# Peptides against a protein of PDB entry 5D63, part 53

Target 1, 292 residues: chain A of PDB entry 5D63
Amino acid sequence: SLRRGIYHIENAGVPSAIDLKDGSSSDGTPIVGWQFTPDTINWHQLWLAEPIPNVADTFTLCNLFSGTYMDLYNGSSEAGTAVNGWQGTAFTTNPHQLWTIKKSSDGTSYKIQNYGSKTFVDLVNGDSSDGAKIAGWTGTWDEGNPHQKWYFNRMSVSSAEAQAAIARNPHIHGTYRGYILDGEYLVLPNATFTQIWKDSGLPGSKWREQIYDCDDFAIAMKAAVGKWGADSWKANGFAIFCGVMLGVNKAGDAAHAYNFTLTKDHADIVFFEPQNGGYLNDIGYDSYMAFY

## One batch from the design tools (peptide; made by RFdiffusion4, then SolubleMPNN)

Design b2_p13_2_s1 (from b2_p13_2, 10 letters changed)
Fold by OpenDDE base, seed 3:
Structure b2_p13_2_s1 (fold): chain B 292 residues (1-292), chain A 13 residues (1-13)
Amino acid sequence: as target 1 above (292 residues)
Amino acid sequence: SLSEELWRELLAA
C-alpha cells in the first residue's frame, strides 16, 4: 500500500506530472499535466498523501505549495469532470477530496480513484502539453489505459526511514544518540540544499574561535533550511530534511559539528560541511549525536 | 565513551 509521504506524480504514458496551475491557492484552480525537470524541486507538482484512518488505501492529496487539496468538482461521476485544487483538511470526510490509491494492473504505477464517484484521475487524451486537462473519468482498476496510470515518486522520508539510513552509515560512534524532531521530511536535491546554504550568508561567514565555530555554522544551516521551508510551502505536516551532527575523530582528540542530508535514493546519508558547502561521504568524524 | 566534558575539551574545529 502507498505510504504517507510527499510524492511527485508522473503519468505512466507521457512525461507529464500532476501540476496545480500556478501553484494558486484559489478554490477551483485547475490541476493540469505539466512538464517537469528530474532531480529538481518541481514547485507546483508535489503532493502530500495523508492516509485516512480506517479507510483502506484512501488518502487526501495536499499540494505542498498551495496548501490546497485535490478535489473532484462537485464529486461528479461524469467523464471529463474537472479536478481542481480546493481548500480542505487532511482528514476530511468530503468525498470530493478522498482518493483511493492502489497499484494498477502493471504492478508499478498507481491509479487514483475518487472515493465517492469511483471515477479515476485521467490525463485527458494522454496530452503531454503543458496545461493539459486532468479530469475524472470512468475506468476500472484492471484497465491498462495509461491515461489513468501514475508513478508515485516519493520525495520524502519518514523519521523511521531517516533513522534507518543513519544506522547504515559507517561513520556513527558507538555512543550515538539520535533525536527525531519531525515525522516526515522533504528531501532536497543537493542543488537546492546548496542554494539555501548560499542564500543564508554562511559562505561569507568567518570562522572565529569558539564565538562562531563549527556548531554555529551547523546550527545556522539548519535554521536556514527551516526558514526556507516555512517561507516556501503552505502545506503543513512535514519538515525539510537537514540534520545536525556532533562527531569525534578516530584519534579521539578532536570534535566537530556538521550537517547531513539524505542521498538521492534515500538509503544513506551524506555529510555536509557548512563551513565550505562541501558534500562528503566521510567527513573525518564519527557521530555521537544527531538531531533532525 | 564520550561525555559532555569530553565534548567541551575536544571542540576545536
Scores: peptide ipSAE 0.046, ipTM 0.723, DockQ to the pose 0.149
Fold by OpenDDE base, seed 2:
Structure b2_p13_2_s1 (fold): chain B 292 residues (1-292), chain A 13 residues (1-13)
Amino acid sequence: as target 1 above (292 residues)
Amino acid sequence: SLSEELWRELLAA
């Protein structure tokens, strides 16, 4: 079963992703196939899948950028019916915006079936060009047609997954207490994380005893990431991953505050020093407290 | 507590 989360949805047949054209929030904005760049933020191509309680394998798909939802035009079962962005809510009862998402016959990709029409999201003709039509189309769950098969690349982690990643890290103090602030986190590539750091002004900030020291840097970084998230995305129900840790050195005679993020595979954490923008597997401290 | 002591160390730095 597909988990709640943020996904980059890629066609199984061609290197094309489900894209909300221009990231527009206007009702009726076409959803199209579009090229993407791996390991980057594909701004118009991220979708928050929200599972519908008591409706098996059924979700709304909210475009992260626009805050609008994947919508089958008029809920029509006709092949070639447009799929568009449209205003909505995460737990809508509108079948135009309800999508049953289950594994395809290949066991890796998914098919996306409109709950009402029972037609499938289809990259028409498997067209790999930017702006290619995505439409509702007749199909079956067991059909092997790659036009209707989609990889769901998970771009986020749950709080539980983040907690697990932290727990696996060897640089956690025995007295560690973690505090989870949100439920789902978009995980940024390091390049984006670094750019946020640069834009925050922290590279030019001066360390000053007590008044602006490690804790201030670490908190400022988290604040910068939070603001970046708020300014960048119109969807709600997720946060941007950026943790703050307090750690003690091996000697137990010094403490430090620093940041951390998740590795690309989301399985581990990597430490980030906001005073210099460095990423480290070992920052020289064992964390006794984190919030993220 | 240990955490309180560590916090003081952090603030002292």
Scores: peptide ipSAE 0.040, ipTM 0.697, DockQ to the pose 0.204
Fold by OpenDDE base, seed 1:
Structure b2_p13_2_s1 (fold): chain B 292 residues (1-292), chain A 13 residues (1-13)
Amino acid sequence: as target 1 above (292 residues)
Amino acid sequence: SLSEELWRELLAA
């Protein structure tokens, strides 16, 4: 079963992702196939899948950038019906915006079926060109047509997954207490995380005893990431992952405040030193408190 | 307390 989360949705047949054209929030904006760059923020190609309570395997798909939802035009069951961005809500009852998402017969990719029409999201003709039509099309769950098969690359973690990643890290103090601030987190590539750090002005900030020391740097980074999230995305219901930790060294005679994010596979945390922009597997401290 | 000790250490860093 597909988990709630943010996904990059890639065609199983060609290197094309589900893209909201120009990231526009206008009703009726075409959803199209578009090329993508791995390990980068593909701005118009991220979708928040929100599971519908009491409706098995059924979701709304909110475009992260525009805040609009994947919508089958008029809910029509006709092959070739446009799939567009349209205003909506996460828990809508509008079947035009409800999508049953389950594994295809190959066991790896998914098919995306409109709840009402029972047609499937189809990259028409498997066209790999930018702007290729995506439409509702007749099909069945067991068909092997790659035009209707999609890989869901998870770009986010739940708070529980983040908690688990922290829990398995060896640099956690016995007195550790974590505080979860949100439910779902977009995990940024390090390059993006670093760019936010650079743009924040922190690289030019001067350490000053107590008045602007480690905790200020760490909190400033957290704030910068939060602002970046708010400024970059119109969708709600998620946060950008950036943690703050307080840690104590092995000798117990020094403490530090620092940041952390998740590794690419989302299984582990990596520490980030906001005073120099470094990523470390061992920052020299064991965390006794974190919030993220 | 441990918390106070850690706090003092943090302030000194």
Scores: peptide ipSAE 0.045, ipTM 0.726, DockQ to the pose 0.176
Fold by OpenDDE base, seed 4:
Formats: sequence, structure tokens, C-alpha cells
Structure b2_p13_2_s1 (fold): chain B 292 residues (1-292), chain A 13 residues (1-13)
Amino acid sequence: as target 1 above (292 residues)
Amino acid sequence: SLSEELWRELLAA
């Protein structure tokens, strides 16, 4: 079953993703097929899937950028019915915005069925061009038509998954105590993480004894990421992953504050030194405290 | 628990 999370949703047949046109928050904004770039944010193509309690495999899909929801126009069962962005809520009862998402017959891709109409999200004619129509279309769960099959690439982690990634890292002190601040985290590509770091002004910040030292750099980075998140996305119910750690060196005679994020596969953490923008598998310290 | 000296070391870094 599909987990709650943020997904990049890619067609199984052609290199096209489900895109909210121009990221517009206007009701009726077309959802279209659009090209994407791997290992980038793909701003208008991220969707928060919120599972509906007591309705098996059924979700709302909130566009991360616009804060609007995937909506089958008038809930119509007619083939070719537009799928648009529309205002909504995560736990709506409006069947126009409820989507049953289950594995397709190939066991890897998913199909997206409107709860009310029972039609499927369809990349019309498998058109790979930017702006290609996405519509509700008749179909069946077992049909192999790639126009209605979608890969759900998870772009976020739960707090539990982040906790697990930390727990298996070898650079955690025996006294480690972690504090979870949010429930679901968008994991940024390093390039984006670095850009936030650059834009924060930290690259030009001067280390000063106690008044602006390691903890200030680390907290400033986390604050910058938080602000970036707030400024970039209209959807709620998630955070941007950026952790702060306090660590002690192997000799036990020095401590440091630093950041960390998750690797691309979300299985491990990587340390980030906000004083120089470096990514390290070993920062030279074992963490005794983290918050993220 | 960690010593107060450890926190002092953090301040030095």
C-alpha cells in the first residue's frame, strides 16, 4: 500500500510527470504531463498523498507548490474529463478529489482511480509533450495500458524513517538523544540544500569565538531551510529535512555542532558542515544529540 | 549524562 508522503509521479510509458500547470493555485488549473529532471526539485510536480481514514488505499493529492488538490472536473465519468487543481482539504469527503491508488498489474507502477467516477488518471494518448492532457478515462485495474500507469517516486521520509537512518549510522554516540520536530520531511537534493546554504549568507559569515561559532552556523542553516520551505511551498503538513547535531570527537576532548541531511535513497544520513558547505560521511564527531 | 565540560568544549568549537 502507498504510504503517506510526497511523491513525484511519473508516467510508466514516457518520460513525463504529473504537473500542475505553472504551479497555479487557481481553481481549474490544468494538470498536465510535463518533462522533468532527475535529482531536482521539479517544483510543480510534487504531490502530498494523504491517506483517508477508513477508506482503503484512498488519498487526496495536494500539489506541494500550489496547495491545491487533484480534482476530477465535476466528478464526471466521461472519458476525457479534465483533471485539474482545485481548492480542497486533506480529508475532504468530495469524491472529485478522492483517489484510490493501488499497484498496477506490473507490480511496480500504480494506477490512480477516482473514488467516485471509478475512472483512471490517464496521460491522454501517451503524449510525452509538455502540456499534454491528463484526464479521467475508463479503465480497469488489470489493464496494462501505460497511459494509466504511474511510478510514485517518494521524495519524503517520515520521522520514523529519519530516525532509523540515524540509528544505523556509525557516528552516533552511546548517549545519543534525538528529538523529532515534524512528521514528514521533504528530502532535498544536495544541490538544492547547498543553494539554500549559499543564499543564507553563511558562506560569507565569519566564525567568531562563542558569539558566532559552530552552533550558530548549524542553527542558522536549519533556520534558512525552514524559511525556504515556508517561502517555497503552499501546502501544509510537511517540513523540509535539515537536522542539527551536537557531537563529541573520538578523543572526548572536543565537541561540535553541525547539520545533516539524508542521502538520495533515504537510507542513510550525510553530515553537512555549515561553516564550509561540505558534505561528509564522517565529520569527525559522534552525535550525542540531534533535532530535526 | 554528559559533563558540563563537554558543553564548554562545544562553545570552543
Scores: peptide ipSAE 0.049, ipTM 0.731, DockQ to the pose 0.143

Design b2_p13_2_s2 (from b2_p13_2, 7 letters changed)
Fold by OpenDDE base, seed 4:
Structure b2_p13_2_s2 (fold): chain B 292 residues (1-292), chain A 13 residues (1-13)
Amino acid sequence: as target 1 above (292 residues)
Amino acid sequence: SLSQELWEALKAA
């Protein structure tokens, strides 16, 4: 079953993703096919899938940018019915906004079926052009039509997944205690993480004994990421991943505060030094405390 | 976990 999370949803047939046009929060905004750039944010193309309790494989899909929901216009079962962004709630009972998402017959891609109409999200004619129509269309779970098959590339991690990634890292002290602040985290590409760091003013910040030293840099980075998240996305129910660690070196004669994020595959953490913007697999310290 | 006193004593960077 598809897990709760943030997804980039890509057509199985052509290099096109499900895009909310202009990221607009207006009711009736077209959802369209649009090109994307791998390993980037793809702002209008991120969707939070929220599973509906007691309804198997059924979700709402909230556009991360607009905070609106994928909506089959009038819930119509007619082929070619528009799929739009529309105001809603995560646990709505409106069948226009309920989507059953299950693996296609190929075992890799998913199909997205409207719960009420039983039609499928379709990239009409497999059109790879920017702005191509996405509509509800008749179909079956077992047919191989790539117009209705979608790869769900997960862009977020649960707190449990983050915890597991930390636990696998060799630079964790035996006394480690982690504090989880949120439940689901959008994981940023390093380029975006770095840009937030740059925009925070930290590159120009001066280290000063105690008054603005390692812990201040690390907390300032986390605060900058938090603010960036709040300012960038209208959807709720997730955070932006940015951790803070306190660590001690192997010799036991120095301590440091620093940040960390997750690798692209979400399986490992990478350390980030907010004093210079560097990414390191080994920052020279073993963490005894983290919050993220 | 490590004590707060230890952190402050070792914090140098």
Scores: peptide ipSAE 0.196, ipTM 0.846, DockQ to the pose 0.173
Fold by OpenDDE base, seed 1:
Structure b2_p13_2_s2 (fold): chain B 292 residues (1-292), chain A 13 residues (1-13)
Amino acid sequence: as target 1 above (292 residues)
Amino acid sequence: SLSQELWEALKAA
């Protein structure tokens, strides 16, 4: 089954993603097909899928940017019914905003069925143009129409997945204790992570013994990422991944504080030195404490 | 804690 998480949802037939037009929070804002750039944020095209307890394979889809939800207009079963952004809540009982998401017959893509109408999210005519209509449309789970098949590219990790990535890293001290602060984390491309670092002013910050040294840099980076998240997204129920670690070197004669994020495939961590903006697979320390 | 002791003793960067 589809896991809770943030997804970039791409059509299986054409290079178009499910986009909330202009990222607007207004009720009735069209959800449309739109081009995207791989390995970027794609601001209006990220959706938090929240599974509904006790309703198999059924979710709400919250637009990360607007904080509004995917909504089938009037819950109509008519082909061509508009799919829009609309105010809602993660665990709504409104069938207009409940979506059953399961694998298509090809075993790779998903279909998105409205829980009430039983119609499917359809990129009308497979139109690849920006602003192409997305609508509810009749269909079946087993048909191969690419207009109704979507790849769900996961852009986030659960705390458990992050924990697992940390656990398999070779630069973890035997005394390691991790403290998980949130449940789901948007994982940023390094370019975005670096830009936040730049915008924070840390590149121009001066190292000063104790008063502004490694722990200050590391915490300042985490704070900058947190603020960026709060300022950038209207949806709730997720955080932006940025960890802080305290580590000891192999010789056991030096300690350091630093950051870390996840690799593109979310399987591993990569260390980030907030004092110079460098990414390293080996920062020279084994972490005995982390919070993220 | 062990971690705190390590940090106080070894923080250098």
Scores: peptide ipSAE 0.193, ipTM 0.841, DockQ to the pose 0.228
Fold by OpenDDE base, seed 5:
Structure b2_p13_2_s2 (fold): chain B 292 residues (1-292), chain A 13 residues (1-13)
Amino acid sequence: as target 1 above (292 residues)
Amino acid sequence: SLSQELWEALKAA
């Protein structure tokens, strides 16, 4: 079963992703196939899948950038019916915006079926060009047509997954206490995380004893990421992952405040030093407190 | 365990 989360949805046949054209919030904005760059944000191509309670394998798909929802035009079962962005809500009863998402017969990709029409999201003709039509099309769950098969690359983690990643890290103090602030987190590529750090002004900030030292740097970074999230995305119901830790060194004679994020595979954490923008697997401290 | 007082005392650059 597909988990709640943010996904980059990629066609199984060609290197094309489901893209909301221009990231527009206007009703009726075309959803199209578009090229993507691996390990980048892919701004218009991120979708929050919200499971519908008591409706098996059925979701709304909210475009992260626009805050609008994947919508089958008029709920029509005709092949070639447009799939667009449209205003909606996460738990709508509108069958135009309800999508049953289950594994295809190949066991790795998914098919996306409109709940009402029973047609499938289709990259028309498998066209790999930017702006290629995505439409509702007739099909079956067992059909092998790659035009209707999609990989769901998960770009977020739940708070539980983040907690598990922290728990696996060897640089956690025995007295560790973590405080979870949100339920689902978009995990940023390091390049984006670094850019936020640069844009925050922290690279030019002067360390000053107590008045602007390690904790100020770490909190400023988290605040910068939070603001970046609020300014960048119109969808709700998720946060941007950026943690703050307090740690003590092995000798027990020094403490530090720093940031952390998740590795690309979401299995581990990596430490981030906001005073110099460095990523480290070992920052020289064992964390006894975190909030994220 | 690290208390608040310990954190303040040990806080590094």
Scores: peptide ipSAE 0.128, ipTM 0.816, DockQ to the pose 0.171
Fold by OpenDDE base, seed 2:
Structure b2_p13_2_s2 (fold): chain B 292 residues (1-292), chain A 13 residues (1-13)
Amino acid sequence: as target 1 above (292 residues)
Amino acid sequence: SLSQELWEALKAA
């Protein structure tokens, strides 16, 4: 079953993603098909799927950018009914905003069924053009119509997944203690992570003994990422992944504070040196403490 | 984890 998380939702038939038009928070904003760029932040095309307790395979879908929810207009079962962004809450009882999401017959893609109407989210005519209509449409779970099949590309990790990635890393000290600060984390492409670093002013910051040294750089980076998240997204219930580590070298005669993020496949961590913006698989220290 | 004193003694960068 689909896990809670942030997804880029891509049509199975054409290179089009579910897009909230202009990222607008206005009620009734069209949700449309739109082109996307892999490995980038597709700002209007990220959706937080929140599972509804005690309702099997059923979610709300919150647009990360607008903070509004995928909504079937009037909950109508009529084919061609508009799917829009609309104000809501993660655990709403409004069936217009409840979506049963299960694997399609191909075992890879998902279908998105409105809980009330039992119609499916449909890229009308499989139109790959920007702004193409997405609507509720009649269908069945077992049919192969690619207009109603969607890949859920996971853009986030749970705290447990992050914890597991850290635990697998060879540069973790035996005394390691991790402190998990949030439950779900949007994982940024390195390019975005680097841009946040640049925009933070850290590239121009001067190392100064004690008063602005490694821990200050590392914490400043985390703060910059946090602020970027807060300033960029209107949805709640997730954080932006950026960790801080304290480590000691193999010789036990030097310690350092640094950052880390997750690799593209979310399986591993990569270290980030906030003093120079470098990414390293081995930063020369074994972490005995992290918070993220 | 390292003690506070050890951290401060070892941090160099």
Scores: peptide ipSAE 0.194, ipTM 0.846, DockQ to the pose 0.175

Design b2_p13_2_s3 (from b2_p13_2, 10 letters changed)
Fold by OpenDDE base, seed 1:
Structure b2_p13_2_s3 (fold): chain B 292 residues (1-292), chain A 13 residues (1-13)
Amino acid sequence: as target 1 above (292 residues)
Amino acid sequence: GLAEELWAELKRR
């Protein structure tokens, strides 16, 4: 079963992703195939999958950027029916916006079936060009047609997954207490995380005794990431991953506040020093408390 | 700071 989360949805046949054209929030905005760049934020190509309670394998798909939802035009079962962005809600009953998502016959890719029409999201003709038509099309779950097969690349982690990543890190104090602030977190590439740090003004900030020390730097970074998230994305129901840690050195005579994020594979955490923008596997402190 | 204060509290427990 597909988990709630943010996904980059890539065609199984060609290097094309499901893209909301121009990230527009207008009703009827075409959803199209578009090229993507690995290990970057593909702004118009991120989708929050929200599972519908008591309806097996069925989701709404909210475009992270626009806050609009994947919508089969008029719910039509005709092959070639447009798939567009349209205003909606996460738990809508509108079958135009309900998608049953299950593994394809190859066991790795998914197919996306409209709940009402029973047609499938199709990259028409497998066209790899930018702006290629994505439409509802007739099909079956067991067909091997790559036009209707999609890889769901998970771009987020649940709070539980983040907790697990922290728990297996060797630089966690035995008395560690974590405070989980949200349920789902978009994990940023380091390049994006660093850019937010740069844009915050922190690189030009100077450590000053009490008035602007490690606590201020760490909190400022978290605030900057939070603000970036709020300003960048119109969808709700997720946060941007940026943790604050409080740690103590091995000798137990010095404490520090710092940040952390997740590694590319989401399996581990990496420490981030907001005073210099460095990423470290060992920051010299063992965390006894974290907020994230 | 916050880190030192909370660590001190933890040590008292």
Scores: peptide ipSAE 0.382, ipTM 0.897, DockQ to the pose 0.843
Fold by OpenDDE base, seed 5:
Structure b2_p13_2_s3 (fold): chain B 292 residues (1-292), chain A 13 residues (1-13)
Amino acid sequence: as target 1 above (292 residues)
Amino acid sequence: GLAEELWAELKRR
């Protein structure tokens, strides 16, 4: 079954993703097919899937940017019914905004069925152009039509997954304690992470004894990422991944505070030095504490 | 700093 998380939803037939047009929060904003750039933040194309308790394989889909929800217009079962962004709540009972999401017959892609109408999210005519219509359309779960098949590229990790990634890293001290601050984390591409670092002013900040040292840098980076998240996204129920670590060197006579994020495949962590913006697989310290 | 302080605490335990 599909896990709670943030997904980039890509058509199985053409290189088009489910896009909320202009990221607008207005009711009735068209959801359309749009091109995307891999390994980047596709701002209007990220969807938080929230599973509905006691309703098998059924979710709301909240656009991360707008905070609005995928909505089948009037819940109509007519082929060609518009799919739009509309105000809603994560655990709504409105069948216009409830989507049953299960694997397609190919075992890799998903189909997205409206709970009420039983029609499927369809990239009309498989149109790969920007702004192509996405609509509710008649179909079946076993049908192989790529217009109604979607890859769900997971863009987030659960706290448990993050914890597991940390645990696998060889630069963790035996005394390590981790403190989990949130439940689900959007994982940023390094380029975006770096841009936040740049925009924070940290590149111009200088290490100064006590007054602005390693812990200040690491905390400032985390604060910058947190604020970036709050300012960038209207959806709730997730955080932006940016950790703070405290580590000790091999000799045990020096400690350091630094940041970390997750690798692209979400399986590992990579260390980030906020004093210079560098990414390292080995920062020269073993972490004995982290919060993220 | 924080890292040194907390490490020192851990060493004492």
Scores: peptide ipSAE 0.383, ipTM 0.897, DockQ to the pose 0.873
Fold by OpenDDE base, seed 4:
Structure b2_p13_2_s3 (fold): chain B 292 residues (1-292), chain A 13 residues (1-13)
Amino acid sequence: as target 1 above (292 residues)
Amino acid sequence: GLAEELWAELKRR
């Protein structure tokens, strides 16, 4: 079963992703196939999948950037019906915006079926060009047609997954206490994380005794990421991953505050030093407290 | 306690 989360949805046949054209919030904005760049934020191509309670394998898909929802135009079952962005809510009862998402017959890709029409999200003709039509199309769950098969690349982690990543890291103190602030986190590539750091002004900030020391840097970074998230995305129900840790060195005679994020595969954490923008697998401290 | 000691130590960084 597909988990709640943010996904980059890629066609199984060609290197094309489901894209909300221009990231527009206007009703009726076309959803199209578009090229993407791996390991980057593909701004118009991120979708928050919200599972519908008591409806098996059924979700709304909210475009992260626009805050609008994937919508089958008029809920029509006719092949070639446009799929667009449209205003909605996460737990709508509108079948135009309800999508049953299950594994395809190949066991790796998914098919996306409109709940009402029972047609499938289709990259028309498997067109790999930017702006290619995505439409509702007749199909079956067991067909192998790659036009209707999609890889769901998870771009977020749950709080539980983040917690697990922290727990397996060797640089956690025995007294560790974690505080989870949100339920789902978009995980940024390091390049984006670094850019936020740069834009915050922290690279030009200097350590000053008490008035602007390590905890100020770490908190400022988290605040910057939070604001970046709020300013960048219109969808709700997720946060941007950026943790703050307090740690003690092995000798127990020094403490430090720093940040951390998740690795590309989301399996591990990597430490981030906001005083210099460095990423480290070992920052020289064991965390006794974190919030994220 | 330990938390207070570590916090105090943290503020020196």
Scores: peptide ipSAE 0.296, ipTM 0.853, DockQ to the pose 0.175
Fold by OpenDDE base, seed 3:
Structure b2_p13_2_s3 (fold): chain B 292 residues (1-292), chain A 13 residues (1-13)
Amino acid sequence: as target 1 above (292 residues)
Amino acid sequence: GLAEELWAELKRR
């Protein structure tokens, strides 16, 4: 079953993603097919899937940028019914905004069925052009029409997944204690993470005894990422991944504060030195505490 | 700093 998380939703037939036009929060904003760039933030194409308690395989889909929800217009079962962004809540009972999401017959892609109408989210005519119509359309779970098949590329990790990635890393001290601040984390590409670092002013900052040392750098980076998240996205119920670690060297006579993020495949962590903007697999310290 | 202070506490326990 599909897990709670943030997804980039890509058509199985053509290189097109589900896009909220202009990222607009207005009710009735068209959801359309649009091209995307891999390994970047596709700002209008990220969707938070929230599972509905006690309703099997059923979710709301919140656009991360606009904070509005995928909505089948009037809940109509008519083929060609518009799919739009509309105001809503994560645990709504409105069947216009409830989507049953399960594996297609090919076992890799998903189909997205409206809970009420039983029609499916359809890239009309498989049109790969920017702005192509996405609509509710008749279908079945077992048919192979690629217009109604979607890959869910997970762009976030749960706190449990992040914890597991940390636990696998060889640079963790035996006394390690982790403190989990949130339940779900958007994982940024390194380019975006670096840009936040640059915009924070940290590249121009220098280590100074007591007044601005390693903990100041690491905390400043986390604060910058947190503010970036709050300023960039209207949806709630997730955070931006940026960890702070405290570590000790092998000799036990030196300590350091630094940051970390997750690798592209979300399986490992990579250390980030906020004093120089470097990414390292080994920062020379073993972490005894982290919060993220 | 923070890293030194917390490490010192762990060593005392």
Scores: peptide ipSAE 0.379, ipTM 0.895, DockQ to the pose 0.855

